# Peptides against a protein of PDB entry 6JX3, part 27

Target 1, 85 residues: chain A of PDB entry 6JX3
Amino acid sequence: AEFRLRPEISVAQTDYGMVLLDGRSGEYWQLNDTAALIVQRLLDGHSPADVAQFLTSEYEVERTDAERDIAALVTSLKENGMALP

## One batch from the design tools (peptide; aimed at target 1 W29 N32 T34 A35)

Design b2_p26_3_s1 (made by RFdiffusion4, then SolubleMPNN; from b2_p26_3, 12 letters changed)
Fold by OpenDDE base, seed 4:
Structure b2_p26_3_s1 (fold): chain B 85 residues (1-85), chain A 26 residues (1-26)
Amino acid sequence: as target 1 above (85 residues)
Amino acid sequence: GFSLEEVFRGSSSGPARPVIRKIVYH
């Protein structure tokens, strides 16, 4: 399934890194570099498996751990109202 | 000013660990 942000969520690049803004509630979330990387690649159409492979090439992380974190991140984004279910 | 409240953290360590923080204004 396609990963998508909710329509009210906008993305901004700030001095503090990637920020997601809920245009309705006014809430802001900061993503660290790795979270931002994951989100961007998912938005670009890469699968979670693709992103996991990429993370293992960029960081000292095991594939299984990367896959787990990506799945958990996606779940969190959905639960926090940032991503569509 | 503002602070950052962690709302998500991955299980990985170091730079590979994804984190989301909520911005809280004071």
Scores: peptide ipSAE 0.753, ipTM 0.938, DockQ to the pose 0.959
OpenDDE base, seeds 1, 2, 3, 5: peptide ipSAE 0.746, 0.715, 0.743, 0.752; ipTM 0.936, 0.928, 0.935, 0.938

Design b2_p26_3_s2 (made by RFdiffusion4, then SolubleMPNN; from b2_p26_3, 10 letters changed)
Fold by OpenDDE base, seed 3:
Structure b2_p26_3_s2 (fold): chain B 85 residues (1-85), chain A 26 residues (1-26)
Amino acid sequence: as target 1 above (85 residues)
Amino acid sequence: SFSLETVFEGSSSGPARPVIQKVVFH
């Protein structure tokens, strides 16, 4: 399944990292470096497995933990109205 | 003023832990 942001959500870069802005509600969310990395790679068409492999090369994290966090992050983005179901 | 409300935290530790926070204005 393709990972996509909702049409009202836009991406911006700030001094504090990536932010997602909801143009309808005015809400916005701040992503830390790893969350931003995951979102960026998913938007670029990489699979969760690809992202997990990348995380294990960049950070001290087990593959299983990376895969779990990516799946949970995607679910959270959908449930919080940032990503399409 | 504003605060940060954590809406997601991964189970990983250290810099590998993904975090999303909502900015809340007061």
Scores: peptide ipSAE 0.785, ipTM 0.948, DockQ to the pose 0.950
OpenDDE base, seeds 1, 2, 4, 5: peptide ipSAE 0.785, 0.783, 0.784, 0.784; ipTM 0.948, 0.947, 0.948, 0.948

Design b2_p26_3_s3 (made by RFdiffusion4, then SolubleMPNN; from b2_p26_3, 10 letters changed)
Fold by OpenDDE base, seed 3:
Structure b2_p26_3_s3 (fold): chain B 85 residues (1-85), chain A 26 residues (1-26)
Amino acid sequence: as target 1 above (85 residues)
Amino acid sequence: SFRLETVFEGSSSGPARPVISRVVYL
């Protein structure tokens, strides 16, 4: 399924990295570099498998661990009202 | 002032660990 943010969520770049802003509640969330990388690539249409492969090339991380974290991150974004189910 | 409240933290170690934090104003 296509990864998409909820319509009320906007992406902003700050000195501290990527921020997601809820235009209705005013809440915002800071993503560290790795979380931002995952979200950016998913929004660009890359599959979770593509993202996992990319992470293993950029960081010292096992493929299985990368895949697990990507899946968990996506679930979290959906549960926290940032991404569409 | 504000604080960061971790809402997600991956299982990987080091720089590969993805983290999402909610900004909470005090």
Scores: peptide ipSAE 0.790, ipTM 0.949, DockQ to the pose 0.950
OpenDDE base, seeds 1, 2, 4, 5: peptide ipSAE 0.789, 0.789, 0.789, 0.788; ipTM 0.949, 0.949, 0.949, 0.949

Design b2_p26_3_s4 (made by RFdiffusion4, then SolubleMPNN; from b2_p26_3, 11 letters changed)
Fold by OpenDDE base, seed 5:
Structure b2_p26_3_s4 (fold): chain B 85 residues (1-85), chain A 26 residues (1-26)
Amino acid sequence: as target 1 above (85 residues)
Amino acid sequence: SFRLETVFEGSSTGPARPVISRVVFL
């Protein structure tokens, strides 16, 4: 259950935040601060549960809402070809 | 120049809401 980006995806830090680049399609995606935080922690090896706990400590968000958003974000990244299944 | 097109947004509100936007070059 390790979260990993696809090999053709590169990460760039910009003035607008984290950007993911698909070297194959040429597509670019910008992550807002919260999305970037989630992705960074997942890439660092934290579990979705860990990330949810962290979000509840940093933002005014309920645990269940954080967990739902993390799961949906991961699904989106996989479906859009950014993360490995 | 470019614009952002939302491709994902979480259900939470405020700063806790995660968002992914596709960069569309113009």
Scores: peptide ipSAE 0.795, ipTM 0.952, DockQ to the pose 0.927
OpenDDE base, seeds 1, 2, 3, 4: peptide ipSAE 0.792, 0.794, 0.794, 0.794; ipTM 0.952, 0.952, 0.952, 0.952

Design b2_p26_4 (made by RFdiffusion4)
Pose (drawn by RFdiffusion4):
Structure b2_p26_4 (pose): chain A 85 residues (1-85), chain P 26 residues (1-26)
Amino acid sequence: as target 1 above (85 residues)
Amino acid sequence: MRRDTPTGLAWIERLSDPAVLAQARA
């Protein structure tokens, strides 16, 4: 249940926002503000359920949408090699 | 290359900007 980045992933905070770098493939990605917030909270050890609660309390988003959006982001992070399965 | 959430609330985009890559590698 623990969200983890793949070992070769590095992170940088930049003027454009949060960036993830794959040190092996050389692919690098930008996360928007909400994606960065989700990833940061997941890395802190919070559950996706915790993050959904946070998003609905802080933003104009329904809980159901928050859960789906978190899930889709995590799936995308796995799909694109930034997060471990 | 880019991925969006269903609502568009969160997205990730692949970059090619060498200046941003240099910051990431720092």

Design b2_p26_4_s1 (made by RFdiffusion4, then SolubleMPNN; from b2_p26_4, 11 letters changed)
Fold by OpenDDE base, seed 4:
Structure b2_p26_4_s1 (fold): chain B 85 residues (1-85), chain A 26 residues (1-26)
Amino acid sequence: as target 1 above (85 residues)
Amino acid sequence: MSVSTPSGLASLTRLTDPEVIALARA
């Protein structure tokens, strides 16, 4: 399934990093650099497996950690109302 | 409020700082 943000969510690039804005609830969430990277790649159409490979190759992240953390991040984004289920 | 992935690689932080929020809205 394609990773997609909810329609009310906007992306802002700030000096503090990527921020997701909920235009309805008024909630704002800041992503750390790794979270932003993951989200950007997923939004660009890369699969979680693609992103995991990217993290292992570019950031010396263990594959197991990458896969687990990507899954956890996606879950968090959905649970916090930012990504579509 | 912050939520982090199991290995701590990625995190989401709920913003409450007015300056940061204003910057995000701009």
Scores: peptide ipSAE 0.592, ipTM 0.848, DockQ to the pose 0.844
OpenDDE base, seeds 1, 2, 3, 5: peptide ipSAE 0.573, 0.571, 0.592, 0.581; ipTM 0.840, 0.839, 0.847, 0.843

Design b2_p26_4_s2 (made by RFdiffusion4, then SolubleMPNN; from b2_p26_4, 9 letters changed)
Fold by OpenDDE base, seed 4:
Formats: sequence, C-alpha cells, structure tokens
Structure b2_p26_4_s2 (fold): chain B 85 residues (1-85), chain A 26 residues (1-26)
Amino acid sequence: as target 1 above (85 residues)
Amino acid sequence: MSFSTPSGLASITRLSDPELIAQARA
C-alpha cells in the first residue's frame, strides 16, 4: 500500500535534516540523512523495493540490509504515530 | 529517545534541543 504520513504530521527541513512534527502532541522527530532519503522516496510513490534498489545502487548498501532497514523504519514510523498503517 | 534500524543505516530521534525545535518551527 501507499506510504503516507498521518494528517497531523508536518515535515520541516532543517540544517540538520528532515524533521517531522506531530501537530497534536507537539513532538518533533529528527530523521538522519538515510532515514530522510527513505521517507522522501516512499512519499514520492516509490515502493520499498524501489528504495532498496536505490540504496543498493547509489549508496553501496547490501540489499538484505536495505530491505530490513526500510521495513524497520516504516514500522517505527507507524508505531510512533507518524505514518498511516 | 531514538530508534535505529538493524544495520544502523537509518535513525529517528525525538528532539529536545530548543534550537533544533526552533529551526523546525521556522
């Protein structure tokens, strides 16, 4: 399914990278560069497989690691109330 | 509070630094 942020989540770009703000709780979450890359590509409509291929080809990440990390990140974003189930 | 992926490639960290929060609000 399509990866989407929850409606109450807004995105900000800072000098230190992407930050997600929960407009209801007031919590701010900073993503490191790789996390931001993954999220941006997913939001742009790329599949997790697309993102894994991208990391493999562009950043010399092992495919298995990429797949597991993407899945783990997505799960975390959902569990922390940032992404829709 | 933070989360890191299994291989350590990606992480998310809850911000508490007021300067960073200010940047995010701007």
Scores: peptide ipSAE 0.647, ipTM 0.879, DockQ to the pose 0.794
OpenDDE base, seeds 1, 2, 3, 5: peptide ipSAE 0.643, 0.640, 0.645, 0.645; ipTM 0.876, 0.876, 0.878, 0.877

Design b2_p26_4_s3 (made by RFdiffusion4, then SolubleMPNN; from b2_p26_4, 8 letters changed)
Fold by OpenDDE base, seed 3:
Structure b2_p26_4_s3 (fold): chain B 85 residues (1-85), chain A 26 residues (1-26)
Amino acid sequence: as target 1 above (85 residues)
Amino acid sequence: MSVSTPSGLASITRISDPAVIAQARA
């Protein structure tokens, strides 16, 4: 399944990092740099496996740890109303 | 509230800082 943000979510870039705004609830969520990188690549059409490979090539992270973190982030974005199921 | 991945590599934080919110709306 393709990773997508909910239609009421907008993306903003700030000096403090990427921010997601929920236009319905009015909540703002700030992503740290790694979370922003993962989200950006997923939105660009890269698979979680692609992103995991990218992380392992750029950072000292094991493949299985990268995959686990990507999955956890995606779950958090869905549970907190930012990404579509 | 802040949520971090198992290794702590990635995180999302619900924010209320007026300065950050102002930039996000601009």
Scores: peptide ipSAE 0.675, ipTM 0.907, DockQ to the pose 0.831
OpenDDE base, seeds 1, 2, 4, 5: peptide ipSAE 0.670, 0.661, 0.668, 0.667; ipTM 0.905, 0.897, 0.907, 0.902

Design b2_p26_4_s4 (made by RFdiffusion4, then SolubleMPNN; from b2_p26_4, 9 letters changed)
Fold by OpenDDE base, seed 4:
Structure b2_p26_4_s4 (fold): chain B 85 residues (1-85), chain A 26 residues (1-26)
Amino acid sequence: as target 1 above (85 residues)
Amino acid sequence: MSVSTPSGLASITRLTDPEVIAQARA
């Protein structure tokens, strides 16, 4: 399934990194650089496998760590109401 | 509140810093 943010979620780029804003609740979430990279690539249409390969090749991340962390991040984004289930 | 992935590579943090919030709203 395609990774998508909920319609009420807006993305902002700040000097401190990517921020997700819930337009209804007013809550803001700041992503660290790796989280932002993952989210950006997923939103651009890359698969989790694509992102894992990217992290492995470009950021010296172990493949198993990349895959697990991508999955965990996606789960967190869904659980915190930012990404569609 | 902060949520981190198992290997600690990625994290999301509930943002309360007024300066960062101001940038996000701009």
Scores: peptide ipSAE 0.678, ipTM 0.920, DockQ to the pose 0.818
OpenDDE base, seeds 1, 2, 3, 5: peptide ipSAE 0.653, 0.654, 0.663, 0.654; ipTM 0.898, 0.897, 0.908, 0.900

Design b2_p26_5 (made by RFdiffusion4)
Pose (drawn by RFdiffusion4):
Formats: C-alpha cells, structure tokens, sequence
Structure b2_p26_5 (pose): chain A 85 residues (1-85), chain P 26 residues (1-26)
C-alpha cells in the first residue's frame, strides 16, 4: 500500500514546478501543482484516501473526483516508469 | 482553490481537470 518512486528517479523543485528525472532512461517529466501535491503527500506515507480528503478540504473538488484523479495519476506514474508497481 | 495547468510544454501523458503529467524530454 506504500507509494514509492522507482530507485532511479530524482526530483527537482524548479520555477516551472516539480520535475521527475529518470536517471536510466533520461526521460524527465513535469508535474503540475496538484500532481506535485499528491505525489509529495503519497511520499510522506499518506494513503490515497488521506490525499483525497486533503484535496476536497483544500480545493473545489468532489471526493469522488479526487479519488479518481489520484488513482489516475498514480497509474500514470507507474505506466511511465516513475513509480513502483 | 483550483488546479493550475502545467507551466511547461511537452508531450502530455496525463491530463485531467486537476492533474497533469508532461514529458519534457529524454
């Protein structure tokens, strides 16, 4: 149940926002503000459920949408090699 | 509050009302 980045992933905070770099493939990605917030909270050890609660309390988003959006982001992070399965 | 779009341009691998993942290069 623990969200983890793959070992070769590095992170940078930049003027454009949060960036993830794959040190092996050389692919690097930019996360928008909400994606960065979700990833940071997941890395802190919070559950996706915790993050959904945070998003609905802080943003104009329904809980159901928050859960789906978190799930889609995590799936995308796994699909694109940034997060471990 | 509301989501903000990516400040960077590149290949969009995920796009929703709230979360975006943009590949900038390799």
Amino acid sequence: as target 1 above (85 residues)
Amino acid sequence: RHATPSRASGETLLHTDWVELVRLGS

Design b2_p26_5_s1 (made by RFdiffusion4, then SolubleMPNN; from b2_p26_5, 14 letters changed)
Fold by OpenDDE base, seed 4:
Structure b2_p26_5_s1 (fold): chain B 85 residues (1-85), chain A 26 residues (1-26)
Amino acid sequence: as target 1 above (85 residues)
Amino acid sequence: GKAKPSKAEGEVVLSTKRVQIVKLGE
């Protein structure tokens, strides 16, 4: 399944990193650099497996750590109303 | 080694070893 943000969520790039803004509620979340990188790749159409491989190859992250972080991030984005289930 | 990144101020929604989401406002 393709990773997608909810329609009301917009992405903004700030001097302090990626921000996701809920246009309906006004809530907004800041992602750190690694989280932003993962989200960007997912939104570009890469699978979680692709992103895990990317992190392991480009940033010397252990595969298990990459998989854990991606899963946790995706779950959080969905549970907190930023990403579609 | 690498420097420990600073956290944004706000409610920490997610914090793993490498990934963080902070809710800044509502």
Scores: peptide ipSAE 0.642, ipTM 0.900, DockQ to the pose 0.622
OpenDDE base, seeds 1, 2, 3, 5: peptide ipSAE 0.637, 0.638, 0.634, 0.634; ipTM 0.897, 0.897, 0.895, 0.894

Design b2_p26_5_s2 (made by RFdiffusion4, then SolubleMPNN; from b2_p26_5, 14 letters changed)
Fold by OpenDDE base, seed 2:
Formats: sequence, structure tokens, C-alpha cells
Structure b2_p26_5_s2 (fold): chain B 85 residues (1-85), chain A 26 residues (1-26)
Amino acid sequence: as target 1 above (85 residues)
Amino acid sequence: GKPKPSKAEGEVVLETRFVQIVRLGR
């Protein structure tokens, strides 16, 4: 399934990193660089498997760690109202 | 490969070994 943010969520790039802003509630979240990279690639249409492969090739991240953290991130974004289910 | 990036400040929503989300405010 395609990864998408909820329509009320905006992406902003700040000096401190990627921020997701809920235009309705006013809540905003900052992602660390790895989380931001994952979200960007998912939004670009890459699968979680693609992203995991990318992380292992670009960073000192084991495949299993990448897969687990990507899954956790996606789940969190959905549960916290940032990404569509 | 490159080392993993730094963390952010705020109320932690998610924190794993490599991934972090923090709620900065409302």
C-alpha cells in the first residue's frame, strides 16, 4: 500500500530537521535525520524493503534493525495521526 | 557507512535505535 501523510499534515524543513505539522490541531513533531530519510523515501514511492536496503548501504545499520525501525516508524506515524492507515 | 544522525529535543513520541520522533508542541 502507498504511504501517505494525512491531508492536514504538512512537511517543513527546519534548521533542526524535518518537522511534521498538523494544521488542524497545531501539533508539530520533529523527526531525526534517519526518520526523515525514511519518510522522504516512502513518500517518494519506495517500499519499506527498498528503504531498508538503502539504509544498510548508506549507513552503519544492520538490515534487521532497519526493518524493525522502519516498521515502528510507520506504525507510530499512523497511530499518532500523521500518516493515513 | 555513515554513522547514524543525532537526536532531537522534545516530548518523545517514538525512540528506537535509529529512529526518533519528538512532539515539539501544540
Scores: peptide ipSAE 0.641, ipTM 0.892, DockQ to the pose 0.737
OpenDDE base, seeds 1, 3, 4, 5: peptide ipSAE 0.598, 0.601, 0.604, 0.602; ipTM 0.873, 0.874, 0.875, 0.874

Design b2_p26_5_s3 (made by RFdiffusion4, then SolubleMPNN; from b2_p26_5, 11 letters changed)
Fold by OpenDDE base, seed 2:
Structure b2_p26_5_s3 (fold): chain B 85 residues (1-85), chain A 26 residues (1-26)
Amino acid sequence: as target 1 above (85 residues)
Amino acid sequence: GKAQPSRAEGEVVLSTDRVQIVRLGR
């Protein structure tokens, strides 16, 4: 399924990294660089498997670890109201 | 480079060995 942010969520690039802004509640979250990279690639249409492969090849992350981090991130984004289920 | 977490002020929403999300506030 396509990874998408909720309509009220916008992305801002700051000096300190990617920030997701909830235009409704005013909440905002900062993603670290790895999280931002994953989100960027998912939003660009890459599959979680694509992203995992990217992390293994470019950032020296074990495939299993990459898959776990991606899954945790996606789950968190959905559960915390940033991404559509 | 290596995928690593960075620290930010606020409430930690998610933290793994490489991935972090921090709620900065409202």
Scores: peptide ipSAE 0.660, ipTM 0.905, DockQ to the pose 0.829
OpenDDE base, seeds 1, 3, 4, 5: peptide ipSAE 0.659, 0.655, 0.656, 0.655; ipTM 0.905, 0.904, 0.905, 0.904

Design b2_p26_5_s4 (made by RFdiffusion4, then SolubleMPNN; from b2_p26_5, 14 letters changed)
Fold by OpenDDE base, seed 3:
Structure b2_p26_5_s4 (fold): chain B 85 residues (1-85), chain A 26 residues (1-26)
Amino acid sequence: as target 1 above (85 residues)
Amino acid sequence: GKPEPSKAEGEVVLETRFVQIVRLGE
C-alpha cells in the first residue's frame, strides 16, 4: 500500500519546517524535521522499512524506535485527514 | 556522533520520541 496525501492537502516548506494545508477546511499542521523527512521519503515511494533504515543512518535512533515512530506518524496523518487510508 | 532529531512548538497532535505534528490553524 503506497502512502498518499489526500487530494485537498498541499505541502509548503517554511523556515520552521514542512506545513500541510487542508484547502477545504483551512486547517494546517507543522511537522518537525524528522516527520517531514519521513513524509518526503514515503511520498517519493520509499517503504517504511527503507525510511527506518535511512533514519538509523542519519540520526541517533535505533531501528525499532524508528519503525515505531514511522508507524505512529502514518497512522496520525491518516486519522487527522491528511493522508489517504 | 549522529545528529538528534528536532522538535517543534504548537498545539500537539502527535508527539513521539522523534516525530511531532502540531496543528497551527483551526
Scores: peptide ipSAE 0.554, ipTM 0.850, DockQ to the pose 0.603
OpenDDE base, seeds 1, 2, 4, 5: peptide ipSAE 0.549, 0.549, 0.547, 0.536; ipTM 0.848, 0.846, 0.846, 0.840

Design b2_p26_6 (made by RFdiffusion4)
Pose (drawn by RFdiffusion4):
Structure b2_p26_6 (pose): chain A 85 residues (1-85), chain P 26 residues (1-26)
Amino acid sequence: as target 1 above (85 residues)
Amino acid sequence: TITREEVDGKLVIHSGPHVWIRKLGS
């Protein structure tokens, strides 16, 4: 249940926002503010459920949407090689 | 749902209305 980045992934905080770099493939990605917030909280060891609660308490988003959005982001991070399955 | 688009020649993956990731390069 622990969200983990793949070992070759590096992170940078930039003026454009949070960036993830795959040191093997050389692909690098930008995360928007909400995506960065979710990833940072997941890396802290918070569950997706915790993050959904945070998002609904801080932003104008329904819990059901927050859960789906978190799940989709995590799926995308796995799909694109930034997160371990 | 997850959707995708090209914006200024870069791949953007939308994971929700306010959640997306954008490929910058390789």

Design b2_p26_6_s1 (made by RFdiffusion4, then SolubleMPNN; from b2_p26_6, 9 letters changed)
Fold by OpenDDE base, seed 5:
Structure b2_p26_6_s1 (fold): chain B 85 residues (1-85), chain A 26 residues (1-26)
Amino acid sequence: as target 1 above (85 residues)
Amino acid sequence: MITREIVDGKLVIHTGPRTSITLLGR
């Protein structure tokens, strides 16, 4: 399935990283650098597998760990109202 | 593994050793 943000979510770039603002609730979440990189790649149309491969090369993360971390991040973004199910 | 932490009064959700999201405000 395609990764997409909910329509009420706005993206802002700050000195501290990517921020996702929920225009409905007023909640805003900051992504750390690696989380932001993952989200940016997913939004650009890369698959989770593509992103996992990217992380293995750039950060020397084991493939299985990268896949688990990406899945956990996506789950958290969905559960906390930022990404569509 | 997903874990939760309070840092500087803010909720931090760690979605792995290298990834986190922080609730800055409401």
Scores: peptide ipSAE 0.751, ipTM 0.947, DockQ to the pose 0.956
OpenDDE base, seeds 1, 2, 3, 4: peptide ipSAE 0.746, 0.751, 0.748, 0.749; ipTM 0.947, 0.947, 0.947, 0.947

Design b2_p26_6_s2 (made by RFdiffusion4, then SolubleMPNN; from b2_p26_6, 11 letters changed)
Fold by OpenDDE base, seed 3:
Structure b2_p26_6_s2 (fold): chain B 85 residues (1-85), chain A 26 residues (1-26)
Amino acid sequence: as target 1 above (85 residues)
Amino acid sequence: MITREIVDGREVIHTGPRTSITRLGE
């Protein structure tokens, strides 16, 4: 399934990194640098597999570990109201 | 591996050794 933010979520870039803001509740979450990188690439249309390959080139991370971390991040964004299921 | 903690009064969710999201407020 395609990764998409919920319609009420807006993306902001701050001095501290990417922030996802819920325009209905006012809740906002900050992503650390690597999480933001993953989200940016997913929103740009890259697949999780593409992102995993990218991470292995930028960090000392095995492919399987990168895939696991991406899946965990996506799950958390869905469970915490930022991404569509 | 997903872990949760409170840092400076904010919920931090670690979604791996390199990735985290922090709830700043509501």
Scores: peptide ipSAE 0.703, ipTM 0.934, DockQ to the pose 0.959
OpenDDE base, seeds 1, 2, 4, 5: peptide ipSAE 0.703, 0.703, 0.699, 0.701; ipTM 0.934, 0.934, 0.934, 0.934

Design b2_p26_6_s3 (made by RFdiffusion4, then SolubleMPNN; from b2_p26_6, 11 letters changed)
Fold by OpenDDE base, seed 3:
Structure b2_p26_6_s3 (fold): chain B 85 residues (1-85), chain A 26 residues (1-26)
Amino acid sequence: as target 1 above (85 residues)
Amino acid sequence: MITREIVDGREVIRTGPRTSITKLGE
């Protein structure tokens, strides 16, 4: 339901964008700008629907495409150990 | 569509035309 990072994951802001660091394994991933925007808004309590609406207003993206992209990103973050199921 | 590739020696997961995550290291 609610998007949440795994407890071992920390967030860092770098010159190149948002980085998610696994404090146990040492693995770290950099999000590109749009991915970071999505994650930031989700962590701030916005729903995927809210984020989709935001993307359609800020970028030339159809609502359905935005919803798909958000879902794919969330799925990938869960599958790669960054976000809780 | 989710794709995975190696770019400049790093794993890149593209989760859409505008979104990606890049594994920087371990």
Scores: peptide ipSAE 0.711, ipTM 0.938, DockQ to the pose 0.958
OpenDDE base, seeds 1, 2, 4, 5: peptide ipSAE 0.701, 0.707, 0.708, 0.704; ipTM 0.937, 0.937, 0.937, 0.937

Design b2_p26_6_s4 (made by RFdiffusion4, then SolubleMPNN; from b2_p26_6, 10 letters changed)
Fold by OpenDDE base, seed 5:
Structure b2_p26_6_s4 (fold): chain B 85 residues (1-85), chain A 26 residues (1-26)
Amino acid sequence: as target 1 above (85 residues)
Amino acid sequence: MITEEEVDGKRVIHTGPRTSITLLGR
């Protein structure tokens, strides 16, 4: 399925990196550099497989590890109210 | 593996060795 943020979530770029703000709850989360890169690529329409392939080359991460990390990040974003289930 | 810790008073969720999200405020 396509990765999408919840409609109440706003994206902001700060000096510290990407921030996701929930306009309803008031919670705001900062993504570290690699997490932000993953989210940006997913939002641009790349599949998790595409992103995993990208990470293997850019960060010399094993494919299996990249896939697991992407899945974990997506899960956390969904569980913490930022991404649509 | 997903783990949580508190850093500088902030909740940090590590979703891998290279990825994390930090709750800055509520």
Scores: peptide ipSAE 0.742, ipTM 0.944, DockQ to the pose 0.955
OpenDDE base, seeds 1, 2, 3, 4: peptide ipSAE 0.738, 0.740, 0.740, 0.735; ipTM 0.944, 0.944, 0.944, 0.943

Design b2_p26_7 (made by RFdiffusion4)
Pose (drawn by RFdiffusion4):
Structure b2_p26_7 (pose): chain A 85 residues (1-85), chain P 26 residues (1-26)
Amino acid sequence: as target 1 above (85 residues)
Amino acid sequence: LRVVETHSGPSHSPFRPTISRLEPMP
């Protein structure tokens, strides 16, 4: 249940926002503010459920949408090689 | 830099998460 980045992933905070770099493939990605917030909280050890609660308390988003959006982001992070399965 | 690939959350929320892969502009 623990969200983890793949070992070769590095992170940078930049003027454009959070960036993830794959040190093996050389692919690098930009996360928008909400994606960065979600990833940071997941890396802290919070559950996706915790993050959904945070998002609904802080932003104009329904809980159901928050859960789906978190799930889609995590799926995308796994799909694109930034997060371990 | 240019965006070559983008993934966004399924919701219509203005705060939905999005990630984009970047490449140098030729």

Design b2_p26_7_s1 (made by RFdiffusion4, then SolubleMPNN; from b2_p26_7, 11 letters changed)
Fold by OpenDDE base, seed 5:
Order: sequence, then structure tokens, then C-alpha cells
Structure b2_p26_7_s1 (fold): chain B 85 residues (1-85), chain A 26 residues (1-26)
Amino acid sequence: as target 1 above (85 residues)
Amino acid sequence: MREVARRVGPSSSPHRPEISRLAPTP
């Protein structure tokens, strides 16, 4: 239930925005502003539902779309080895 | 550093989350 990054992942703020470095593979992953915001709030302990509500209040996005996007992002972060399962 | 693959989301929608794998620019 708790969203966590894998121990080998480093976070940096760059000219590209938030970047995640996988110290094992050497791969770099850029997050756009919305993805970074989602990750930050999840790491702070907010639920996906909390984050979806927040996104709909700040941006022109429908609740259902926000929920699907958050789920897809979390899945991708896990599948690509950035987040713990 | 350059984008080598888009994994999640369209770049045309800044309010939709996106992640892209990057590599050093040759």
C-alpha cells in the first residue's frame, strides 16, 4: 500500500525537471511536472485517491482520467524498476 | 541528455503524467 522508491534509485532536480537515476542499470528517467507532483505527494504519504482529488482541483483534468493516469504511472514506475512492488 | 523512449503519457498534455527514458547525447 505504501509507495516507495527502490533503494538504488536516486532523485535529482535538473533542467529537465525531476530525474530518477537507477544506480544498478545506469538508466535515467525524466518525469514531467505532473508526474513529479504525483510522485512527491505519494512519497509524502498521500493516497492515489488524495492525489487524484488534488489534480482535479489544480488542473483541467477529469477525476476518472486522473485516477487512470496515476495508476498507469505507478504501474510503469514499478515495472521499470523505480518503485517497490 | 536526450529522450530515447517515452514510457507513459503524451508530451502534448502537460497535465497528464509522463516519464521518458533519457541517455547522454552523443
Scores: peptide ipSAE 0.436, ipTM 0.789, DockQ to the pose 0.592
OpenDDE base, seeds 1, 2, 3, 4: peptide ipSAE 0.436, 0.431, 0.436, 0.428; ipTM 0.789, 0.786, 0.790, 0.784

Design b2_p26_7_s2 (made by RFdiffusion4, then SolubleMPNN; from b2_p26_7, 11 letters changed)
Fold by OpenDDE base, seed 5:
Structure b2_p26_7_s2 (fold): chain B 85 residues (1-85), chain A 26 residues (1-26)
Amino acid sequence: as target 1 above (85 residues)
Amino acid sequence: MVVVEEREGPSDSPYRPRIRRLAPRP
């Protein structure tokens, strides 16, 4: 399924890295470089499998771990109101 | 595994994905 942010979420680049802001509640979340990279690639239309392959080429991470990390991040973004179900 | 933090903290690993909930903006 296509990864997509909720319409009330804004993306900003800050001194702290990527930030996702909820325009309704005023809550916001900072993503570290790896989380931001995953989100950016997913938003660009890459599949989780594509992103996992990319992560294993850029970081010292096993393919299976990268896949689990992507899935966990997507779940967290959905559960915390940033991404659509 | 993704780390969910309530505030900025030290980096345990340069790789590990993290999201940090920051205080709501006024």
Scores: peptide ipSAE 0.477, ipTM 0.833, DockQ to the pose 0.369
OpenDDE base, seeds 1, 2, 3, 4: peptide ipSAE 0.465, 0.471, 0.468, 0.472; ipTM 0.827, 0.831, 0.829, 0.830

Design b2_p26_7_s3 (made by RFdiffusion4, then SolubleMPNN; from b2_p26_7, 11 letters changed)
Fold by OpenDDE base, seed 1:
Structure b2_p26_7_s3 (fold): chain B 85 residues (1-85), chain A 26 residues (1-26)
Amino acid sequence: as target 1 above (85 residues)
Amino acid sequence: MVVTATWEGPSDSPHRPRISRLAPAP
């Protein structure tokens, strides 16, 4: 399934990085640079596999490690109510 | 020029993707 944010989630760019805000509860989360990069590319329609390939070209990381970290991030975003299942 | 950053998979590297819950100061 495609990666999508929940309807109540807003994205803000701050001096400290990307922030995701739940407009109903007021809860918000900060994403570090690589998490923001992953989210942006997923929202643009790239698959997790595509993003993993991209990360291996930008960082000194093994493909397997990149895929695992992306999967963990996506899981966290879903479990914490930012992304749709 | 493409600048690559070190990404230590098994270590607690700041380059690994992370999210953190924010809370306002009391």
Scores: peptide ipSAE 0.425, ipTM 0.776, DockQ to the pose 0.307
OpenDDE base, seeds 2, 3, 4, 5: peptide ipSAE 0.423, 0.431, 0.419, 0.416; ipTM 0.777, 0.787, 0.775, 0.773; seed 3 fails the geometry check

